# Peptides against a protein of PDB entry 4HTP, part 129

Target 1, 231 residues: chain A of PDB entry 4HTP
Amino acid sequence: SQTVASHVPFADLCSTLERIQKSKGRAEKIRHFREFLDSWRKFHDALHKNHKDVTDSFYPAMRLILPQLERERMAYGIKETMLAKLYIELLNLPRDGKDALKLLNYRTPTGTHGDAGDFAMIAYFVLKPRCLQKGSLTIQQVNDLLDSIASNNSAKRKDLIKKSLLQLITQSSALEQKWLIRMIIKDLKLGVSQQTIFSVFHNDAAELHNVTTDLEKVCRQLHDPSVGLSD

## One batch from the design tools (peptide; made by RFdiffusion4, then SolubleMPNN)

Design b2_p20_7_s3 (from b2_p20_7, 10 letters changed)
Fold by OpenDDE base, seed 3:
Structure b2_p20_7_s3 (fold): chain B 231 residues (1-231), chain A 20 residues (1-20)
Amino acid sequence: as target 1 above (231 residues)
Amino acid sequence: SAEEQELRELWARILAEARS
């Protein structure tokens, strides 16, 4: 079955998140999120024009925007230290070199940019001169790979975890990897609250989530902003 | 496929219009 997520580039979600993060005011942050959300809904309507009863929803994107609310997939088992080691290996960075040390000691304030403690930002600057300028992954593909990582973590298949991570990394730009890291670590640092995200998505979203704790159900039942819970 | 390409272009257009 056709899904919106199978056609939306992961890069477009990342650029939206970047715009949100760079915006200083709440109103601007909301605007950038709304632009992406409205685009998603418009595309959904076009894609499913001849199909009224579809299960497709904003869920594939929402679970990446609010990764701390993920309940469908199990834990990734990935920490910053693991990613640091992976990048050092993949990029063939000298172990005693500046970039390798930055990744390993990401908590130490050694940089001029004040990014100490933010592994994703440190990784971004290391990756920027070394990675593809444009990624090729869709949101669906990213979620499939993340599902694979979680499943293989549960099964203790470290080699398969690495395989999926390598696929994510090699097909992503530095900016996309920055956000991917934050999704995996479950801290996007958007500067906008969960409540705000829900409120923009649908007026009843926060309430339904509080009752069900099911993000997919929230996205599916409240797909139409004009149809409420009591409808 | 041609259909997939058309859908990708449609998405790109929709998003561009929203950001504009």
Scores: peptide ipSAE 0.751, ipTM 0.969, DockQ to the pose 0.929
Fold by OpenDDE base, seed 5:
Structure b2_p20_7_s3 (fold): chain B 231 residues (1-231), chain A 20 residues (1-20)
Amino acid sequence: as target 1 above (231 residues)
Amino acid sequence: SAEEQELRELWARILAEARS
């Protein structure tokens, strides 16, 4: 069946996350998240206008926004060093070159940007002049590829992990890759708490998650902001 | 498909309006 995630560009989620990160105040951060969430719900209503009892929800996006709460998808087995090596190979960067060294030594500041320790930001600047301006992936496609990575990690299929990673990065802009990296590493650095995200999503979301620890159930049961847990 | 394109455009419009 059709899902909202199959029609929403991953780029639009990333632009939302970028707006949130760049915002200084909590209120402004919340506004950007709410705009995306409200758009999602509005589109959901349009897409499923003639269909009742659909299981489609905000879960595909929420699990990318709160990746540390992921329980369905197992560990990726991917660290910054693996990504660094992959990028060096893919981009044919000289091993002893400036950009390769930036990626490998991401914890050590090499410039004035102050991005030491944030691999995603370092990768962004390396990728920006080399990658597409606009990606082509939907949120559904991103999740499918991430599922593949996790599954293949469990199966110890390194070759297939690499294949899925290559598909992700070759179809993504530099900005999208920055956020994708942060999703994989499970540190988005949004400057807004998990509690805030839940509170904006639904008044009962934090409570339900505390009980169930199931992000999909939270998104599905509390899809309608006007329908409470006790209803 | 034409339907998929229309849905994509609908999403784009909804998001743009929300951000305006």
Scores: peptide ipSAE 0.751, ipTM 0.969, DockQ to the pose 0.931
Fold by OpenDDE base, seed 1:
Structure b2_p20_7_s3 (fold): chain B 231 residues (1-231), chain A 20 residues (1-20)
Amino acid sequence: as target 1 above (231 residues)
Amino acid sequence: SAEEQELRELWARILAEARS
């Protein structure tokens, strides 16, 4: 079955998240999220024009925006240290070089940017001159790869985890990898609350999530902003 | 496919318009 997520570039979600993060005020942050959400809904209507009662929803994007609420996937088993080692290997960085040390010692301030403790930002600056300018992955493909990682982590298949990670990394820009890392670590640092995200998505979203704790159900049942829980 | 390309272009236009 066709899904919106299979046609939306992961890069476009990342650019939206970047805009939200860089925005100073709540209103501007909300605007950027709303622009993406409205685009998603508009595209959904066009894609499914002749098909009523589809199960397709905003869930593929929402689970990446609110990764701490993920319940379908098991744990990735990935931490910053693992990613650091992977990048050092993949980029063939000298072990005693500045960039390798930045990745391994990401908690210690070494530069003027004040990015201490933010591994994703450290990785971004290391990756920027070394990776693709534009990625090729859709949101669906990213979710498929993340599903694979979680499944293989549960099965203790480290080789297959590495394979999926390499696919994510080699097909992503530095900016996309920055946000991918934050999704995996489950800390986006958007500067906007979960409550705000739900409120913008649908007036009843927070309530439904509080009852069901099921992000997919929230996205599916409240896909139409004009249809409430009592309707 | 041609259909897939058209859908990608449609998405790109929709998002661009929303951001304008």
Scores: peptide ipSAE 0.750, ipTM 0.968, DockQ to the pose 0.931
Fold by OpenDDE base, seed 4:
Structure b2_p20_7_s3 (fold): chain B 231 residues (1-231), chain A 20 residues (1-20)
Amino acid sequence: as target 1 above (231 residues)
Amino acid sequence: SAEEQELRELWARILAEARS
């Protein structure tokens, strides 16, 4: 069946996240999130106008926006050092070169940018001149690949983990990869709290999540902002 | 497909309008 996530480019989520991160102040950050969320809901209504009782919801996006609340997908088993080595290999970077060293020593302020400790930002600048300008993945495809990574990590299938990572990387822009890395590491650095995200999504979202700790249930049950828990 | 393209365009329009 059709899902909103199968039609929404991952790039559009990333551009939203980028706008949120760059914004100063809570109100502006909220505005950017709301614009994306409202668009999602409008598209949902259009996509499912002739279908009742769909389970489709904002969950595919929400689990990427709040990756620390992910409970369905198991651990990826991926750290910054693994990604650094992968990028060095994929981009054929000299091991003793400037860019390779930046990736490997991301915690040390060795770069021109104040990005020490932020692997995703360091990766972004390395990738920007070396990768495609526009990605091709949908949100659903990204989640499918992340599911694959988690599943294969559990099964100790390292080769398949690498395969899925390579697919993510080769089909994503530098900006998309920056955010993808942050999603995997589970630290988006948006400057807006979980509580704020929930409050914008639905007035009852925080309460329902506090009780259930089920992000999918929150998104599905409260997909309509006008329908509360008691309705 | 044509349908898929139409849906992609619809999404793009919706998002663009929201950001305007």
Scores: peptide ipSAE 0.750, ipTM 0.968, DockQ to the pose 0.930

Design b2_p20_7_s4 (from b2_p20_7, 12 letters changed)
Fold by OpenDDE base, seed 5:
Structure b2_p20_7_s4 (fold): chain B 231 residues (1-231), chain A 20 residues (1-20)
Amino acid sequence: as target 1 above (231 residues)
Amino acid sequence: SAEEAALRALWAQILAEARS
């Protein structure tokens, strides 16, 4: 069946997240999120014009924006040190070289950008001169690969985890990889609260999530901003 | 396909309009 996520480039979500992060004020951060959300809803209406009983919702995007609330897929089993080693291998970085050491010692300030402790930012600057300018993945494809990683982690299939990570990395820009890393580590550093995200999505979203702890249910039941929880 | 291309173009247009 047709889904919005199968047509939305992951790059467009990442550019939205980047805009939110760079914005200084709460109002501006909210505006960037709202622009993406409204676009999603408008496209949904166009895509499903003749189908009123679809289960498609904002969930594929929401679970990437609020990855700490993920309950459908289990733990990835991926930490910064694993990613560092993977990048060193994939990029063929000298082990004792400057870039390899930056990735391995990401907690220690070694550069001029002051990004100590933020592995995703360290990785971004290493990747920027080495990666594609624009990725090719949709939001659906990203979620499929993340599902694969979680499933294979549960099954203790490290080789298959590496395979899925390679697909994510080789089909993503440096900017997209920065955000992928933050999604996997579950720390987006947007500067806007979970409560704000829910409030912008729907007036009843926080309440429904507090009761159900089911992000998919929240996105599906409250897909229409004009239809309340009690309706 | 032509349909897939049209849908991708529609999304791009919608997002661009929202960001203007």
Scores: peptide ipSAE 0.753, ipTM 0.970, DockQ to the pose 0.930
Fold by OpenDDE base, seed 1:
Structure b2_p20_7_s4 (fold): chain B 231 residues (1-231), chain A 20 residues (1-20)
Amino acid sequence: as target 1 above (231 residues)
Amino acid sequence: SAEEAALRALWAQILAEARS
């Protein structure tokens, strides 16, 4: 079946998140999110113009924007240290080299940037001169790979986890990887609250989520901003 | 496919317009 997520580049979500993060004010942050959301809804209408009662929704994107609310897939079992080691191996970084040490000791300031404690930012700067300028993954593909990671973590298949991570990494830009890392670690550092995200999505979204704790249901039932929970 | 490419182009257009 056709989904919006299968056609939306992960890069476009990441660029939106980057814009949100860089924005200082709440209003600007909201604007960037709204632009992406409205685009999603418009594309949805075009994609499904001949099909009624589809289950497709904003959920594939929302679960990446609010990863702490994920309930469908289990834990990834991935920490910063694991990613650091993976990058050192993948990029063939000398273990005693500056960049490897930055990744391993990400909590300690090592450079001019005040990025201590933010592994994703440290990784970004290491990756920037070494990675593709533009990734090739769709949002659906990212979610599929993340599903695989979670499933294999539950099955204690570390080799398959590594395989899926490598697929994500090799098909992503440095910027996309920055955000992917934050999604996996479940800390996006957007500077905008969950409540704000829900409020922008739909007036009844927070309420429905509080009752159901089902992010997919929220996205599906409240897909149309003009149709309320009581309608 | 050609259809897939067209849909990707449509998305790109929609997003670009929203950001303008």
Scores: peptide ipSAE 0.754, ipTM 0.970, DockQ to the pose 0.930
Fold by OpenDDE base, seed 3:
Structure b2_p20_7_s4 (fold): chain B 231 residues (1-231), chain A 20 residues (1-20)
Amino acid sequence: as target 1 above (231 residues)
Amino acid sequence: SAEEAALRALWAQILAEARS
């Protein structure tokens, strides 16, 4: 069956997140999120015009925007050090070189950039001159690969984890990888609260999530902003 | 497919309009 996520480029979510992060005020951050959300809903209506009873919702995007609330996937088993080593290998970086050391020692300030402690930003600058300029993954494909990573981590299949990670990396721009890393580590640093995200999504979203702790249920049940919990 | 291309174009249009 058709899903919105299967047609939305991951790059478009990342550009939205980048806009949110760069915005200083709460109002501007909200605007950028709302633009993406409204686009999603509009596309949903067009895609499912002749199918009223669908389970498709904003969930595929929401679980990437609020990764700390993910309950469907098991743990990835991935930390910054693992990613650093993977990038060093993949990019064939000299182990004693500047870029390799930046990735491994990302917590230590090595430059004038205020990016110390943010592995994703350190990785971005290393990747920018080395990776493709435009990614090819949809949100659905990203979620499928993340599902694979979590499943294989649970099964202790390290080779398959690496395979999925490589697919994510090789099909993503530096900017997309920056955000992908933050999704995996579960810290987006958007500068907007979870409550704000929920409030923009639906007036009853925070309440329903507090009761159910089920992000998918929140997205499905409150897909229509005009239909509330009490209706 | 032509249908898939049309859907991709539609999404791009919708998002562009929202950001304008």
Scores: peptide ipSAE 0.753, ipTM 0.970, DockQ to the pose 0.900
Fold by OpenDDE base, seed 4:
Structure b2_p20_7_s4 (fold): chain B 231 residues (1-231), chain A 20 residues (1-20)
Amino acid sequence: as target 1 above (231 residues)
Amino acid sequence: SAEEAALRALWAQILAEARS
């Protein structure tokens, strides 16, 4: 079945998130989110114009924007130290080199960026001069790979976890990897609250989520901003 | 496919217009 997520580049979500993060003030942050959301809804209407009763919704994107609310997939079992080691290996960084040490000691960086505790930012600066490839993943593909990671973590299949991680990172730009890391760690640092995201998505979204704790249901039932809970 | 390419182009257009 056709989904919006299968056609939306992950890069476009990441660029939106980057815009939100860089924006100063709630209004500008909201604008960037709204632009992406409205685009999603517009594309949804075009994609499904000849189909009724579709279950497709903003959920594939929303679960990446609000990863702390994820309830469908289980824990990834991935920590910053694992990612650090993976990047050191993948990039063939000297173990005692500056970049390797930055990744391993991300909590207390010696650099001027002041990104203490933000592994994703540390990783970004290491990756930026080394990852020249443009991202090619869709939002659907990213979610599929994340599902695989969670499933394989539950099954204790570390080799398959690594395989999926490698696929993610080798098909992503440095910027996309920064955001992917934040999604995995479940801390996007957008500077906008969950309530704000819900309020922009739909007036009744926060209420429905408080009752159901089901992000997919929220996205599906409140897909149309003009249709409320009482309708 | 041609359809897939058209859909990708459509998305790109929609997003670009929203950001302009």
Scores: peptide ipSAE 0.753, ipTM 0.970, DockQ to the pose 0.928

Design b2_p20_8_s1 (from b2_p20_8, 9 letters changed)
Fold by OpenDDE base, seed 5:
Structure b2_p20_8_s1 (fold): chain B 231 residues (1-231), chain A 20 residues (1-20)
Amino acid sequence: as target 1 above (231 residues)
Amino acid sequence: MEEELRKKWEEKIAAIEKEN
């Protein structure tokens, strides 16, 4: 069955996240998230108009927005150092070159941008002149690749992990990769709390998550913002 | 939402509604 996530470009989520991050005020951050969510729900209603009993929900997006709450997907086993080495190899960066050193020494402040410790931002600037301007992946495809990475990590298949990572990287813009890195590392730096995200999604979302610790159940049971837990 | 993103969503929704 078709899902909303199969129709939504990963780039659109990343653009939304970028806007949220750049917004200074809580209200503006909330607005950007709400607009994306409302569009998603409207699209869901249109897509599933003739199908009342669907399991499709906001979960594919929510698990990328709140990656620290992921319980279905196992650990990726990916750290910044692994990504740095991968990028150096993929981009054929000189090992002693400025960009390679930036990636490897991302924790050491070397530049004016104050991005020390934020590997994703450092990677973004290295990738920007070298990557596609527009990615081709949907949210579903990104999740499928991330599932593959987690599964292969559990199976200790490093070669297959690399393959899936390369697919993600080669089909993503620099901006998309910035956010993908943050999703993998589980730190989006949005400047908005988990509680706020849940509150915007549904009034009962935080409560249901506290009880179930199941993000998919939260997204599915509270798909309709007008239907509460007591209904 | 940026006008461009809004339009993209609207176009996608409209396309689905037309197919149904």
Scores: peptide ipSAE 0.347, ipTM 0.867, DockQ to the pose 0.701
Fold by OpenDDE base, seed 2:
Structure b2_p20_8_s1 (fold): chain B 231 residues (1-231), chain A 20 residues (1-20)
Amino acid sequence: as target 1 above (231 residues)
Amino acid sequence: MEEELRKKWEEKIAAIEKEN
């Protein structure tokens, strides 16, 4: 069956996340998230107009926005050092070069941007002049690749993990990769709390998640903002 | 939302509505 996530570019989610991060005020951050969510719901209604019993929901996006609450897929087994080495290899960076050293020594302040300790930001600046300007992946494709990584990590298939990572990297812009890295590391640095995200999604979302700890159930049961848990 | 992003969503919705 068709899903909203199969139609939404990953770039659109990343652009929204970028706007949220850059926004200074809580109200502005909330607005950007709300606008994306509302657009998603409108598209869902249009896509599934003639289909009553669909399981499709905001879950594919929500699990990327709140990756620390992911329970369906297991751990990726990916750390910053692994990504650094992969980028050095993929981009054919000189090992003793400035960019390779920035990636490997991301905890040390070496740059003018003050991004010490934020691997995703350091990677972004290295990738910006070297990557395509616009990615081609949908949210569904990103989730499929992340599922593959988690599954192969569990199976200790390092070769297949690398393959899926390369697919993600080669089909993504520098901005998309920044956010993808943060999703994998499970730290988006949005400047909004989990509670705020849930409150914008649905008034009962925080309560339902507190009881079930199931993000998919939250997204599915509370898909309609006008229908509460008591209904 | 950037006007361009909003427009993209609207275009996608419109495309789906035409197919139905």
Scores: peptide ipSAE 0.345, ipTM 0.865, DockQ to the pose 0.709
Fold by OpenDDE base, seed 4:
Structure b2_p20_8_s1 (fold): chain B 231 residues (1-231), chain A 20 residues (1-20)
Amino acid sequence: as target 1 above (231 residues)
Amino acid sequence: MEEELRKKWEEKIAAIEKEN
């Protein structure tokens, strides 16, 4: 069945997240999230106009926005050091070069940007002059690849993990990769709380999540902001 | 939402509405 996530470029989510992160005030951050969510819901209504019993929801996006609440897919088994080594290999960076050392020593401030400890930001600056300007992946494709990584990690298939990572990397812009890294590491640094995200999504979202701990269920049951839990 | 992103959403929605 067709899903909204199969039609939404991952780049659009990343652009939204970038706007949220750059916004200084809570209200502005909320606005950017709400606009994306509203657009998603409108598209959902159009896509599923003749189909009332669909399981499609905001879940594919929500699980990327709140990756720490992911329960469906298992652990990726990916750390910053592994990503650093992968990028050095993929980009053919000199091992003793400045960029390779930045990736490996991401915790040590070496530059003017103050990005110490934020591997994703360091990676972004290394990738920016080297990667595609525009990515080609949809949100669904990103989730499929992430599912593959988690599954293969559980199965100890390291070669297949690398394959899926390469697919993600080669089809993503530097900006998209920055956010992808943050999703994998499960730290988006948006500057808004989980509670705020839930409150914008639906008034009952936090309560339902507290009871069920099931993010997909929250997204499906509370897809309509006008329909409550007691409805 | 940036105007460009808004337009993209509107175009996508319009495309789906034409197919239904």
Scores: peptide ipSAE 0.338, ipTM 0.865, DockQ to the pose 0.701; fails the geometry check
Fold by OpenDDE base, seed 3:
Parts: sequence; structure tokens; C-alpha cells
Structure b2_p20_8_s1 (fold): chain B 231 residues (1-231), chain A 20 residues (1-20)
Amino acid sequence: as target 1 above (231 residues)
Amino acid sequence: MEEELRKKWEEKIAAIEKEN
């Protein structure tokens, strides 16, 4: 069966996240998230018009927006140092060069942008002049690749982890990779709380998550914002 | 939402509706 996630470019999610991050006020941040969510729900209704009993939900996007709540997918086993080394290799950066050193020493303040300690932002600026301007991955494809990484990490298949990472990297823009890194590291820096995200998604979302700790169940059971837990 | 992004969603929805 087709899913909404199979039709939504990962770039569209990343653009939304970028807008949320850049917005100063809580209200504006909420607006950007709500608009994306509403569009998703409208597309869901159109896609599944003739099918009432579908398991498809906002979960594929929600698990990327709230990656710290991921429980289905095992640990990636990926840290900033691994990504730095991978980028140095992939981009053929001189190891003693400025960009390689920025990636390896991302915690050290070097530039005027205040990006110290934010590996994803440092990676973004290194990638921007070197990678695709437009990515080609859907949200489903990103999740499939992340599933592969987690599974292969559990199986200690390092070469297959690298393969999946390369697919993610080579098919993504610098902006998409910035957000992908933050999803993997589980720190999006959106400036809105988990509670706010849940409250915008559904009034009962936080409560259901507190009881079940199952993000997919939350997204599926509370897919309709007008239908509560008691209904 | 950016107007371009909104239009993309509308086009996707319209495409699905035509297939059904």
C-alpha cells in the first residue's frame, strides 16, 4: 500500500524545519509546523479516499521531527566523529585542510557564525559548495535508509552502514544533510519543545505518549485532530 | 508555508485525485 511518506520529498520536511528554526517567536514556529501537518493530512485523505482502514499516519515524519522518541529503530551507532571522517573521505578533503579541521574540531570556536559545537551547521557550510543543490529522496526512502543503518549497526555490518550513509549523502542537498545529521544525532534545535509539537499535532498526544511511549500509536490513534482518546 | 511549497502540495493532491 502507498504511504504519504512515499510521495513527500525529504527536502520539503527539511525546508519546514529550517523555517521553524529561523522563526523567532513560538507562534510563528507553530504556524510552520501546523501548515506542514495540515498539508500532510489533506494529502492522506486524498491518497486513502477509498480506504478507511489504513495504518498510514504522520509517524514517518514525526519520528524524524522527534528523533529522541524513536523506539522502533535501534541505535545507529553514529556520532559526529564518524560523520566527520566519512565526509573527509567522501569529499576528498585534505586532512590538514581548513574544512577537514572544522569538521574534526567542531567544538572549537573558529568562525564568526557562532556554529561552535553544532556539527550539523559546520557540515552544512562545508557541503554547500560541494554537493547537490536539490535532493531526490522521499521521507519514506530516508526512513528506509535509517532503518538499514540501525539494523546493520546491530549486526555489526560496518560496510553496509557506510553504503546506506553514502546513499543518504549523495542524494541530498547540504540543507537536507544538515537536518539529517541532526536527526541521527537526535538534536534538531528547533526552539520548540516536544510538548509544543505534540500539542499542535493533537490535544491528547502528550498524554497518550506518556502512557504508551509509542510514537507510531500516537500518530495512528490520533491521526484525526477532531477525534480524542475517549471517543 | 511558502507559496511554492503550498502549490506543490496542491499539485500532488490533484494528481492523486485524477488517478482515482
Scores: peptide ipSAE 0.343, ipTM 0.865, DockQ to the pose 0.700

